# Designs tried in a protein design run: peptides against a protein of PDB entry 1IK9. Part 60

Target 1, 211 residues: chain A of PDB entry 1IK9
Amino acid sequence: MERKISRIHLVSEPSITHFLQVSWEKTLESGFVITLTDGHSAWTGTVSESEISQEADDMAMEKGKYVGELRKALLSGAGPADVYTFNFSKESCYFFFEKNLKDVSFRLGSFNLEKVENPAEVIRELICYCLDTIAENQAKNEHLQKENERLLRDWNDVQGRFEKCVSAKEALETDLYKRFILVLNEKKTKIRSLHNKLLNAAQEREKDIKQ
Target 2, 207 residues: chain A of PDB entry 1IK9 as posed
Amino acid sequence: MERKISRIHLVSEPSITHFLQVSWEKTLESGFVITLTDGHSAWTGTVSESEISQEADDMAMEKGKYVGELRKALLSADVYTFNFSKESAYFFFEKNLKDVSFRLGSFNLEKVENPAEVIRELIAYALDTIAENQAKNEHLQKENERLLRDWNDVQGRFEKAVSAKEALETDLYKRFILVLNEKKTKIRSLHNKLLNAAQEREKDIKQ
Target 3, 195 residues: chain B of PDB entry 1IK9 as posed
Amino acid sequence: MERKISRIHLVSEPSITHFLQVSWEKTLESGFVITLTDGHSAWTGTVSESEISQEADDMAMEKGKYVGELRKALLSVYTFNFSKESAYFFFEKNLKDVSFRLGSFNLEKVENPAEVIRELIAYALDTIAENQAKNEHLQKENERLLRDWNDVQGRFEKAVSAKEALETDLYKRFILVLNEKKTKIRSLHNKLLNA

## One batch from the design tools (peptide; made by RFdiffusion4, then SolubleMPNN)

Design b1_p12_5_s2
Fold by OpenDDE base, seed 1:
Structure b1_p12_5_s2 (fold): chain B 211 residues (1-211), chain C 211 residues (1-211), chain A 12 residues (1-12)
Amino acid sequence: as target 1 above (211 residues)
Amino acid sequence: as target 1 above (211 residues)
Amino acid sequence: EEEEEQRRLLEE
């Protein structure tokens, strides 16, 4: 079961932050449980897949698009853009919400809720869930932080090895060329010396023939 | 201001999870505000630095050690080890907690609380803080995750460059030696050819003299 | 060992 708690402002009580909990299996499309609280009272309702389908049909909206709007309205909380307006009657326990576009506001959905007999239990469970979520997220943050530190060390280590490898390659090339030039120059000197000896021997023979 | 909310179990009401909020400036030692709630009622008290010092003195405990115990008791929540026992009287609004060691339990601290007139406001603010903390931690998690993915890519890239550098170094060495050997062998062949020409010239001169 | 053998081949 997935759950999302969001703060909302009701049109009837804009000064009092309300909390909207939505709980669902796998997908919101399959239905959900909605719970509303003001920190004193709580109201809960179950919305079936059939009710979601009926609301989509009543709106003449494609079901996937309608569920997409439900996700934005019910799970995003009050984002800074007041795109969604929430209404609740404590008398009728009727909850409805509207999507506000530039030129048109329309009802996006409506649910009948029931007043919870023991709101304190619902509120405690809600706070417990928040605290559990905080603890889980903190543990994940600590894990990710340690992983980042590890990855950074590993990166620095391989970068240092890479730089050493580049420098060692350049040094190797330079050393090999220097050594090769030395040996080559020795061989060139020996070739020059042997050529001079041949020239001298030829000159001496030409002198011996000329007596 | 720092804040920590923890769930606790009161000895008097172990079946009802209570929430202990502690709020402090910079250090818990400078004093704190404590708020207790059961999701219906709330109680708040302010604990001054002087009261903390007095409790430490009454316990004959070094202040730094005492504050360390306060942090563990009040901020860690009910860890699985029931090292701390919490007591609260709704009648007297007296809150006290004990540290349970193997052979000895002792009172670690006590606070007078006051019943909050509007507990719903305190509860709403508490839930708001939890939701804000969740959102902040989620944003941090997403950031750390993206950073991990970046660091892993960067590591793979430099590792791949390092491996290529190693292979290129070995290939360079092999190629240089092969080329050097070829040039050297040409020079050696030329030296051998020149020596043979010198030997032949010397043998011809020796024939001309014997003649 | 390979470096020494390569060195010998250069000296010879």
Scores: peptide ipSAE 0.032, ipTM 0.850, DockQ to the pose 0.000; fails the geometry check
Fold by OpenDDE base, seed 5:
Structure b1_p12_5_s2 (fold): chain B 211 residues (1-211), chain C 211 residues (1-211), chain A 12 residues (1-12)
Amino acid sequence: as target 1 above (211 residues)
Amino acid sequence: as target 1 above (211 residues)
Amino acid sequence: EEEEEQRRLLEE
């Protein structure tokens, strides 16, 4: 089961933050349980997959688009843009919400809720869920932080090895060329010496023929 | 201001999860505000730095150690070890807690609380704090996840460059040696050729002298 | 070691 809690403001009680909990299985399209609370009273309703389908049909809206709008309205809370307006009557237990656009406002949906007999249990469970979510998110945060620190160490290690490899390549090339030049110069000197000996031998032979 | 909310179980109401909120400035030693709620009623008390000092003195405990025990009792919630037992009288508004060790149980502290007139405001604010904390932790988790993914990409990039550098070093060494051997062999061949020419010239000169 | 052996082969 998935759950989301959001803060909303009711048109009838704009000074009182209400909390809207939505609980669903796998997808919001399959239906959901909606719970509204002001921290004293609570109201709950169940919305079935068939009701969602009927609401989409009544609105002449494609179901996936309608569910997408429900997800934005019911799971995001009152976003900074006041795009969604929430209304609730405590007398009738009728909850409805509207989408407000620049040139168009329309009712997006409505639900009948029932007053919870023991709102304290619902509120305690809601707080428990929040505390569990905080603990889980903290554990995930600590894990990600440790992994981040590990990856940074691993990056620094490979970076240092890479820089050493670059320097070692340049040093190797320089050393090999120096050694090669020494050996080549020795061989060139030997060639020059042998060539001079041949020239001298030829000159001596030409002198010996001339007596 | 720092805040921690924990779940506790009262000895008088073991089936009802209570929530213990502690709020303080910088350090718990400077005093704190304690709030207890069951999701219907709330009770609040203020504990001063002087009261904490007096409680430590009355217990004949070093203040830093006492504050350390308060931090464990009041900020960790009921840990899995049931080391801390919480008691509250709704009639007297007297809250006290005990530390339970294997061979020793002792009262760690006690506070007078006052019943909140509008518990719904306190409960709403508590839920708001939980939701804000969830949002902050989620944003931090998303940031850490993105940074983790960045570091992993950077690591893979440097690792790939390092492997290429290793291979390029080996290839450079092999290529340089091959080129050097070719040039040296040419010089060795030239030396051998010149040496043979000198030997032949010496043999011809020895024939010319015997004639 | 391989460098020294290749060097010997170059000196010879």
Scores: peptide ipSAE 0.032, ipTM 0.849, DockQ to the pose 0.000; fails the geometry check
Fold by OpenDDE base, seed 4:
Structure b1_p12_5_s2 (fold): chain B 211 residues (1-211), chain C 211 residues (1-211), chain A 12 residues (1-12)
Amino acid sequence: as target 1 above (211 residues)
Amino acid sequence: as target 1 above (211 residues)
Amino acid sequence: EEEEEQRRLLEE
């Protein structure tokens, strides 16, 4: 079961932070359990898939779009302030919420809740869920941090090898050219020497013919 | 201010999860505020640095070691089951805890708490803190995930560059040697040709002398 | 082998 707890403000009690817990199986569309608490009292209601479908039909909204709005209203927590207005009557246990647009507000949904007989149990379980979520998130954080540190080390190692490879390539090219120039210069010197010997031999032969 | 919430079980109420909140400034040694709740009632006490020092002295324990035990008892949550036993009297508001070793249990500390007049406010604030912590940890996890994805991309990029550099180095060496060999062979051929011309010139001169 | 032969051909 998936669960999300959000803080909300009720229009009737704007000074008291309320908590809205929504729990569902796989998808919010399949129905959900909604729990409201002020830290003293709690109210719970079950919303069926059929009720969600009926609310979508009553709104003349496509079901997937309606569920998308429910997700934003009920799961996102306090999104940008005042986009969703929450109302609850403790007397009637009637919960309803509105979407506020720039020039238009409209009711997005309404649910009958029931007052929980043992609110302390609901509150304790809610706190337990929060603590479990914190512990899980901390463990994920520690794991990701270790992975981050590993990846950074691995990056630094390869970067260092790459830089050495670049330098080694440049050094190799320079060394090979230097060696090649030396050998070529020796061969050029030998060619010049042999050419001079040929010129001298030709000059000597011309001298020998002239007697 | 730093804060830690832990779930505990009281010896007197083992069926009811209690929550122990500890809040402190910089170090637990400087004193702390302890809050106990069952999700309906809350009890709070302030423990001063002097009280911590006195408890350490009464135990004949070095202060740093004692604070280390306080940290394990009060902040670690339920460590391995049953290492720390928590006791609370709602009547006297007396809270004490014991460390259980294999063959010995000893009192680690005791505090007088006060019943909170508005427990709902404390509980709401506690839930708010949990939700804030969840949100912060989620944001950290999302950040670390993005960093890990970045580092992985960066690693793959450098790895690919490194492999290309290795291959390019080998290719460079091979190409340079091939080019050098060609030029050297041309020079060697020229040297051999010039040498043969010298030999022929010498042989012709020897023929001309015999002639 | 080819690289070593190439090196020898440079020294020679």
Scores: peptide ipSAE 0.033, ipTM 0.850, DockQ to the pose 0.000
Fold by OpenDDE base, seed 2:
Structure b1_p12_5_s2 (fold): chain B 211 residues (1-211), chain C 211 residues (1-211), chain A 12 residues (1-12)
Amino acid sequence: as target 1 above (211 residues)
Amino acid sequence: as target 1 above (211 residues)
Amino acid sequence: EEEEEQRRLLEE
């Protein structure tokens, strides 16, 4: 089961933050359980897949688009842009919400909720879920932080090896050229010496022919 | 202000999860506000720095050690090891907690709490804080995940450059040796040719003298 | 071995 808790403001009680819990299996499309609380009372309702499909049809909206709007409205709360307005009557237990566009407001959905007999249990479970979520997210943060530190060390190590490899390549090239120049110069000196010996031998022969 | 919410079990109500909120400025040593709730009622009390110091003195415990025990008891809840036991009387509003060691249990502290007149407000604020903490931790997780992905890409890029540098060093060495061997072999061939010319010239001179 | 053989070929 997946779950999201958000804060909402009701049009009837704008000074009191309400909490909207939505729980579902795999996809919101398959239906969901909605719970509303003010920290004292709680109300719950179940929305079936058939109700979601019917509401999408009644709105002449494609089901996937409608479910996308439900996700935005019910899982994000009012959102930072006040695009969604929430209404609840404690008397009728009727919950409905609207999407406010620039030029048009329309009802996105409506649910009959039932007052929970033991709201404290629902509130305790909600707080437990929040605390569990905090603990899980903290554990993920600690893990990701340790991985970041590992990856940074590994990057520095490879970077240092790369810099050493670059320097070693330049040093190798320079050293090889120096060594080869020395050997080549020795061979050039030997060639020059042998050429001079040949020239001297030719000059001596020309002297011996001239007697 | 720093704050921690934990779940605790009261000896008097072991079937009902209670929530213990502790809030403090900079350090728990300077005093704290404690709030207890069962999701229906709430109780609050303030513990001063002087009370903490007095309790440490009464226990003959060094203040830093005592504050360390308070942190473990009040900020972690019962902990996984049930080392800390919590007691609360709704009648007297007296809250006390004990440290259970293998051979000895001792009272770690006691606080007079006052019943909150509007527990729903305290509970709503507590849930808001949990939701804010979840949002902050999610933002940290998303940031750390993006950094991990960045560092992994950067590592792969440098690793690929390093491998190319290693291969390029080996290729450079091999290519330089091949080029230098060719040039040296040309010089060796020239030396051999010049030596043979000198030997032939010497043999011709020896023939001319015998003639 | 190849480096030593290359070095020998340079010294001869």
Scores: peptide ipSAE 0.033, ipTM 0.850, DockQ to the pose 0.000

Design b1_p12_5_s3
Fold by OpenDDE base, seed 4:
Structure b1_p12_5_s3 (fold): chain B 211 residues (1-211), chain C 211 residues (1-211), chain A 12 residues (1-12)
Amino acid sequence: as target 1 above (211 residues)
Amino acid sequence: as target 1 above (211 residues)
Amino acid sequence: EEEEEERRREEE
């Protein structure tokens, strides 16, 4: 089971933050349980897959698109963009919500809720779920933080090894060239010396032939 | 202001999860506001720094140690280890808590609470805080996840560059040595050739003298 | 280019 709790404002009670809980199995399309509370009273209703399909048909909306709108309205909370308006009558227990576009408002859906006899239990369970979610998210946060710190260390270690490798490559090249030049110059000097000896020997032989 | 909400079980109502909210400024030692709720009723009290000091003195406990016990009792929630027992009388609004060790139980502290006239407001605010905390933790988790993915990419990139640098260093060394050997061998061959020419010239001169 | 630089260093 999946669950989402969001803050909403009812048109009838704009000063009182309400909480909308939606619970579902795998997909919102398969139906869901909706719970509304003001922190004192609670109201619950079950919305079936057939009701979702019927509402989509009544709206002449493709089911996947309609479910997408339900997801935005009911799970996203009242995003700061007031795109969704929530209405509830405590007397009739009738809940309906509208999508407000700049020039067009239309009803997205409506549900009959039932007043919960023991709202305190629903509220306690809701708070428990929030606290569990906080604990899970904190544990995940701590895990991710430790992993980040590990990855940063590992990055720094490899970066430092890489920089050392670059410097060592440059140093190796420079050293090898220097050694190469030294040995080459020694061999060039020896070649020049031997060539001069050959020239001298040839000159001496020319002198010996001239007596 | 800092705040922590925890689940507790009261000895008087072990089947009903209660919620203990503690709010403080910077340190718990400076005093705190305590709020207890069962999801229907709420009770609040303010604990001053002087009361904390007095309770520490009455216990003959060092203040820092006492505050450490308060932090464990009031902020850690009832950890699964039932080390702390919470007692509350709704009639007297007297809240007290005990530390249970294997062979010794002792009272850690006690507070007079006041019944909140509008518990729904306190409960709504508590739920709002939980939802805000969830949203903040989710945003932080998403940030840390993105950062982890970045750090992993950066690590892989540097690792790949490092491996290429190692291979390039080995290849450079091998290539430079091969080139060096080729040029050296050429110069050695030239030296040997010149030396042989010198020997031949000397032998020819010796023949010319014998002739 | 590297071979020409080596040749120049050989002529120097």
Scores: peptide ipSAE 0.029, ipTM 0.848, DockQ to the pose 0.000; fails the geometry check
Fold by OpenDDE base, seed 2:
Structure b1_p12_5_s3 (fold): chain B 211 residues (1-211), chain C 211 residues (1-211), chain A 12 residues (1-12)
Amino acid sequence: as target 1 above (211 residues)
Amino acid sequence: as target 1 above (211 residues)
Amino acid sequence: EEEEEERRREEE
């Protein structure tokens, strides 16, 4: 089961923050349970997949798009842009919400809620869920932090090895050239010496023939 | 201001989850505000730095150790080990808690609370804080996840460069040796050729003298 | 000439 709690303002009670819980199985499209609370009273309603489909049809909206709008309205809360307006009558237990576009508002959905007999239990369970979510997110954050620290260490280690490898490649090239120059120069010197010996021997032979 | 909300069970109402909020400035040692709620009623009390110091003195406990125990009791909730027992009288508004050791329980602290006139407001604010904390932790989680993915990419990039550098070093060494062997062999061949020419010239001279 | 060319090749 998935759940989202959001903070909303009712048009009828704009000074009192309400909390809207939506609970669903796998997808919001399959239906959901909606719970509204003001921290004293609670109201709950169930919205079936058939009701969602019917509302989409009544709106002449593609079901996936409609569910996408429901998700934005009900799960995001009143986003910072007041894009969604929430209305609730405590007398009729009728909840409805509108999408506010620049030039037009339209009703996005409506639900009949029922007043919860024991609102304290619903509120306690809601707070429990919030605390559990905090704990889970904290544990995940601690894990990610430790992993980031590990990855940073591993990166630094490989970076240091890479820099050493680059330097070692350059040093190897330089050292090999130096060593080979020495050996080649030795061979060149020996070639020159042998050549001079041949020239001297030829000059001596030419002297011996001329007597 | 720092705040922690924890779930507790009262000895008097073990079937009803209570929520204990503690709020403080910088350090718990400087004093704190404690708020208890059952999702219907709320009770609040203020504990001053002087009261904390006095309780530590009355317990003959070092202040830092006492505050450390308060922090464990009040901020961790009933940890999984039932190490802390919470008691509250709704009639007297007296809250006290004990540390349970294997062989001995002792009172760790006690507070006079006052019943909140508008518990719904306190509960709403508490839920707001939970939702804000969830949002902050989610944002941090998303940030850490993106950073983790970045660090992993950066690690893979450097690792790939390092492996290429290692291979390039080995290839360079091999290539340089091959090239130098060719040049050295050429010089060795020339030295041998010149040496043979010298030997032949010496042998011809020895023939001319014997003749 | 060949020796001087070889000397140049050896000095390069």
Scores: peptide ipSAE 0.027, ipTM 0.848, DockQ to the pose 0.000; fails the geometry check
Fold by OpenDDE base, seed 5:
Structure b1_p12_5_s3 (fold): chain B 211 residues (1-211), chain C 211 residues (1-211), chain A 12 residues (1-12)
Amino acid sequence: as target 1 above (211 residues)
Amino acid sequence: as target 1 above (211 residues)
Amino acid sequence: EEEEEERRREEE
């Protein structure tokens, strides 16, 4: 089961932060359980897949688009733009919400909730879920931090080896050229010496023929 | 201000998860505010630095060690080992806790709490803190994840460049040796040819003298 | 090793 808790403000009680819990299986489209609390009372309702489909049809909205709007409204809380307005009557247990755009405001959905007999249990469970989520996210953060530190060490190690490889390549090339120049110069000197000996021997033979 | 919320079980109400909030400035040793809630009622007390010092003295415990035990008891919740037992009387508003070791159980501390008049406000603020903490931890997780992905890409890039550098070094060495062997062999052949020409010229000169 | 191999190739 997936779960999201959001802070909302009700039009009737704008000074009191309410919490909207939505719980669903795999997809919000398959239906969800909605729980509203003010930290004293709680109200819960179940919204079926058929109700979601009916609300989409009543709005003449494509179901996927409607579910997308439900996700934004119910799972994000009132985003910083006050795009969604929430209404709840404790008397009728009627919950409804509106989307407010620049030129158009419209009702996006409505639900009948039931007052929870033991709101303390629902509130405790909600706090437990928050604490579990904090612990899980903290463990993920610690894991990711350790992995980042590992990856950074591994990067520094390979970078250092790469720089050494570049330097070693340049040094090897320089050393090989120096060694080969020495050997080649020795062979060139030997060739010049042998050539001079041949020239001298030819000159001496020409002198011996001339007596 | 630092803050920690923990789940605890009270000896008097073992079936009901209670939440223990501790708030402090910089160090727990400087004092703290303790809040207990069952999701319906809340109780709060302030513990001063002087009270912490007095409790440490009454226990004949070194203050740093005592604060270390307070941190384990009050900030960790009941760890999996049930090392800490919590007691609270709603009538007296007296909160006390014990450390249970294999051979010794002892009272670690006690506090007088006051019943909060508006527990819903305290509970709402507690839930708000949990939701803010979740959002902050989620943002940290997303940041660390993106950084991990970056570091992994950077590592793969440098690793690939390093492998290419190694291969290029080996290829350079092999190519240089091949080229130099060719040039050296040409020079050796030229030396041998010149040496043979000198030997032949000497043999012809010896024939001309005998003639 | 490379120097000894180079020297052997020079003597050859």
Scores: peptide ipSAE 0.026, ipTM 0.848, DockQ to the pose 0.000
Fold by OpenDDE base, seed 3:
Structure b1_p12_5_s3 (fold): chain B 211 residues (1-211), chain C 211 residues (1-211), chain A 12 residues (1-12)
Amino acid sequence: as target 1 above (211 residues)
Amino acid sequence: as target 1 above (211 residues)
Amino acid sequence: EEEEEERRREEE
């Protein structure tokens, strides 16, 4: 089961933060359980896949688009743009929310809730879920931090090996050329010496023919 | 202000999860505010630095060690070893906790609490803090994940450059030796040719002298 | 002898 808790403000009680819990299996479009609390009372309702489909049809909206709007309204809280307004009557247990567009506000959805007999249990479970989520996120954060530190060490190791490889390649080329020049110069000196011996032998032969 | 919320079980109500909030400025030893809630009622007390020091002295414990035990008891919840037992009387508003060692249990500390008049406000603020903490930790996790992905890309880039550098160094050495051998063999061939010319010139001179 | 020593130096 997936769950999201958000803070909302009700139009009737804008000074009192309410909490909206939505719980669903795999996808929000397959239905969900909605729970509203003010930290003293709680109200719960179940919305079926058929109700979601019917509401999309009544709005003449494509189901995926409607579910996308439900996700923004119910799972994000009042986003920073107050694009969604929430209304709840404690007397009728009727919850409805509107989308505010630039020139038009329209009702996006409505739910009949039931007052929870033991609100303290719902509130405790909600706090437990928050604490569990914090602990899980902290453990993930610590793991990611350790992995980040490992990757940084591994990067520094390979970077240092790469820099050594670059320097070693340049040094190798320079050393091989120096050694090559030494051996080549020795062979060039031997060639010059042999050429001089040939010239001397030719001059001596020319002297011996002239007697 | 720093804050930690933990779940605890009271000896008197082991079936009902309670929540222990501890709030402090910079360090726990400078004093703290303790808040207990069951999701319906809340109780708050303030513990001063002087009370912490006095309790450490009464226990004949070094202050830093005592504060270390307070931190384990009050900020960790009932750790998996149930080393700490929590007691609270709703009638007297007296909260005390014990450390259970293998052979001995002893009272670690006690606090007089006051029943909160508006528990719903305390509970709402506690839930708000949990939701804020979740949002902050999620943002940190997303940041660390993106940084981890960046570091992995950077590692793969340098690793690929390093492997290319290693291969290029080996190829360079092989190519330079091949080129060296070609030029050296040309010079060796020239030396051999000049030696043969010298031998032929010596043989011709020996024929001319015998002539 | 010098020719054999040169041949050895050319073969190393």
Scores: peptide ipSAE 0.024, ipTM 0.847, DockQ to the pose 0.000

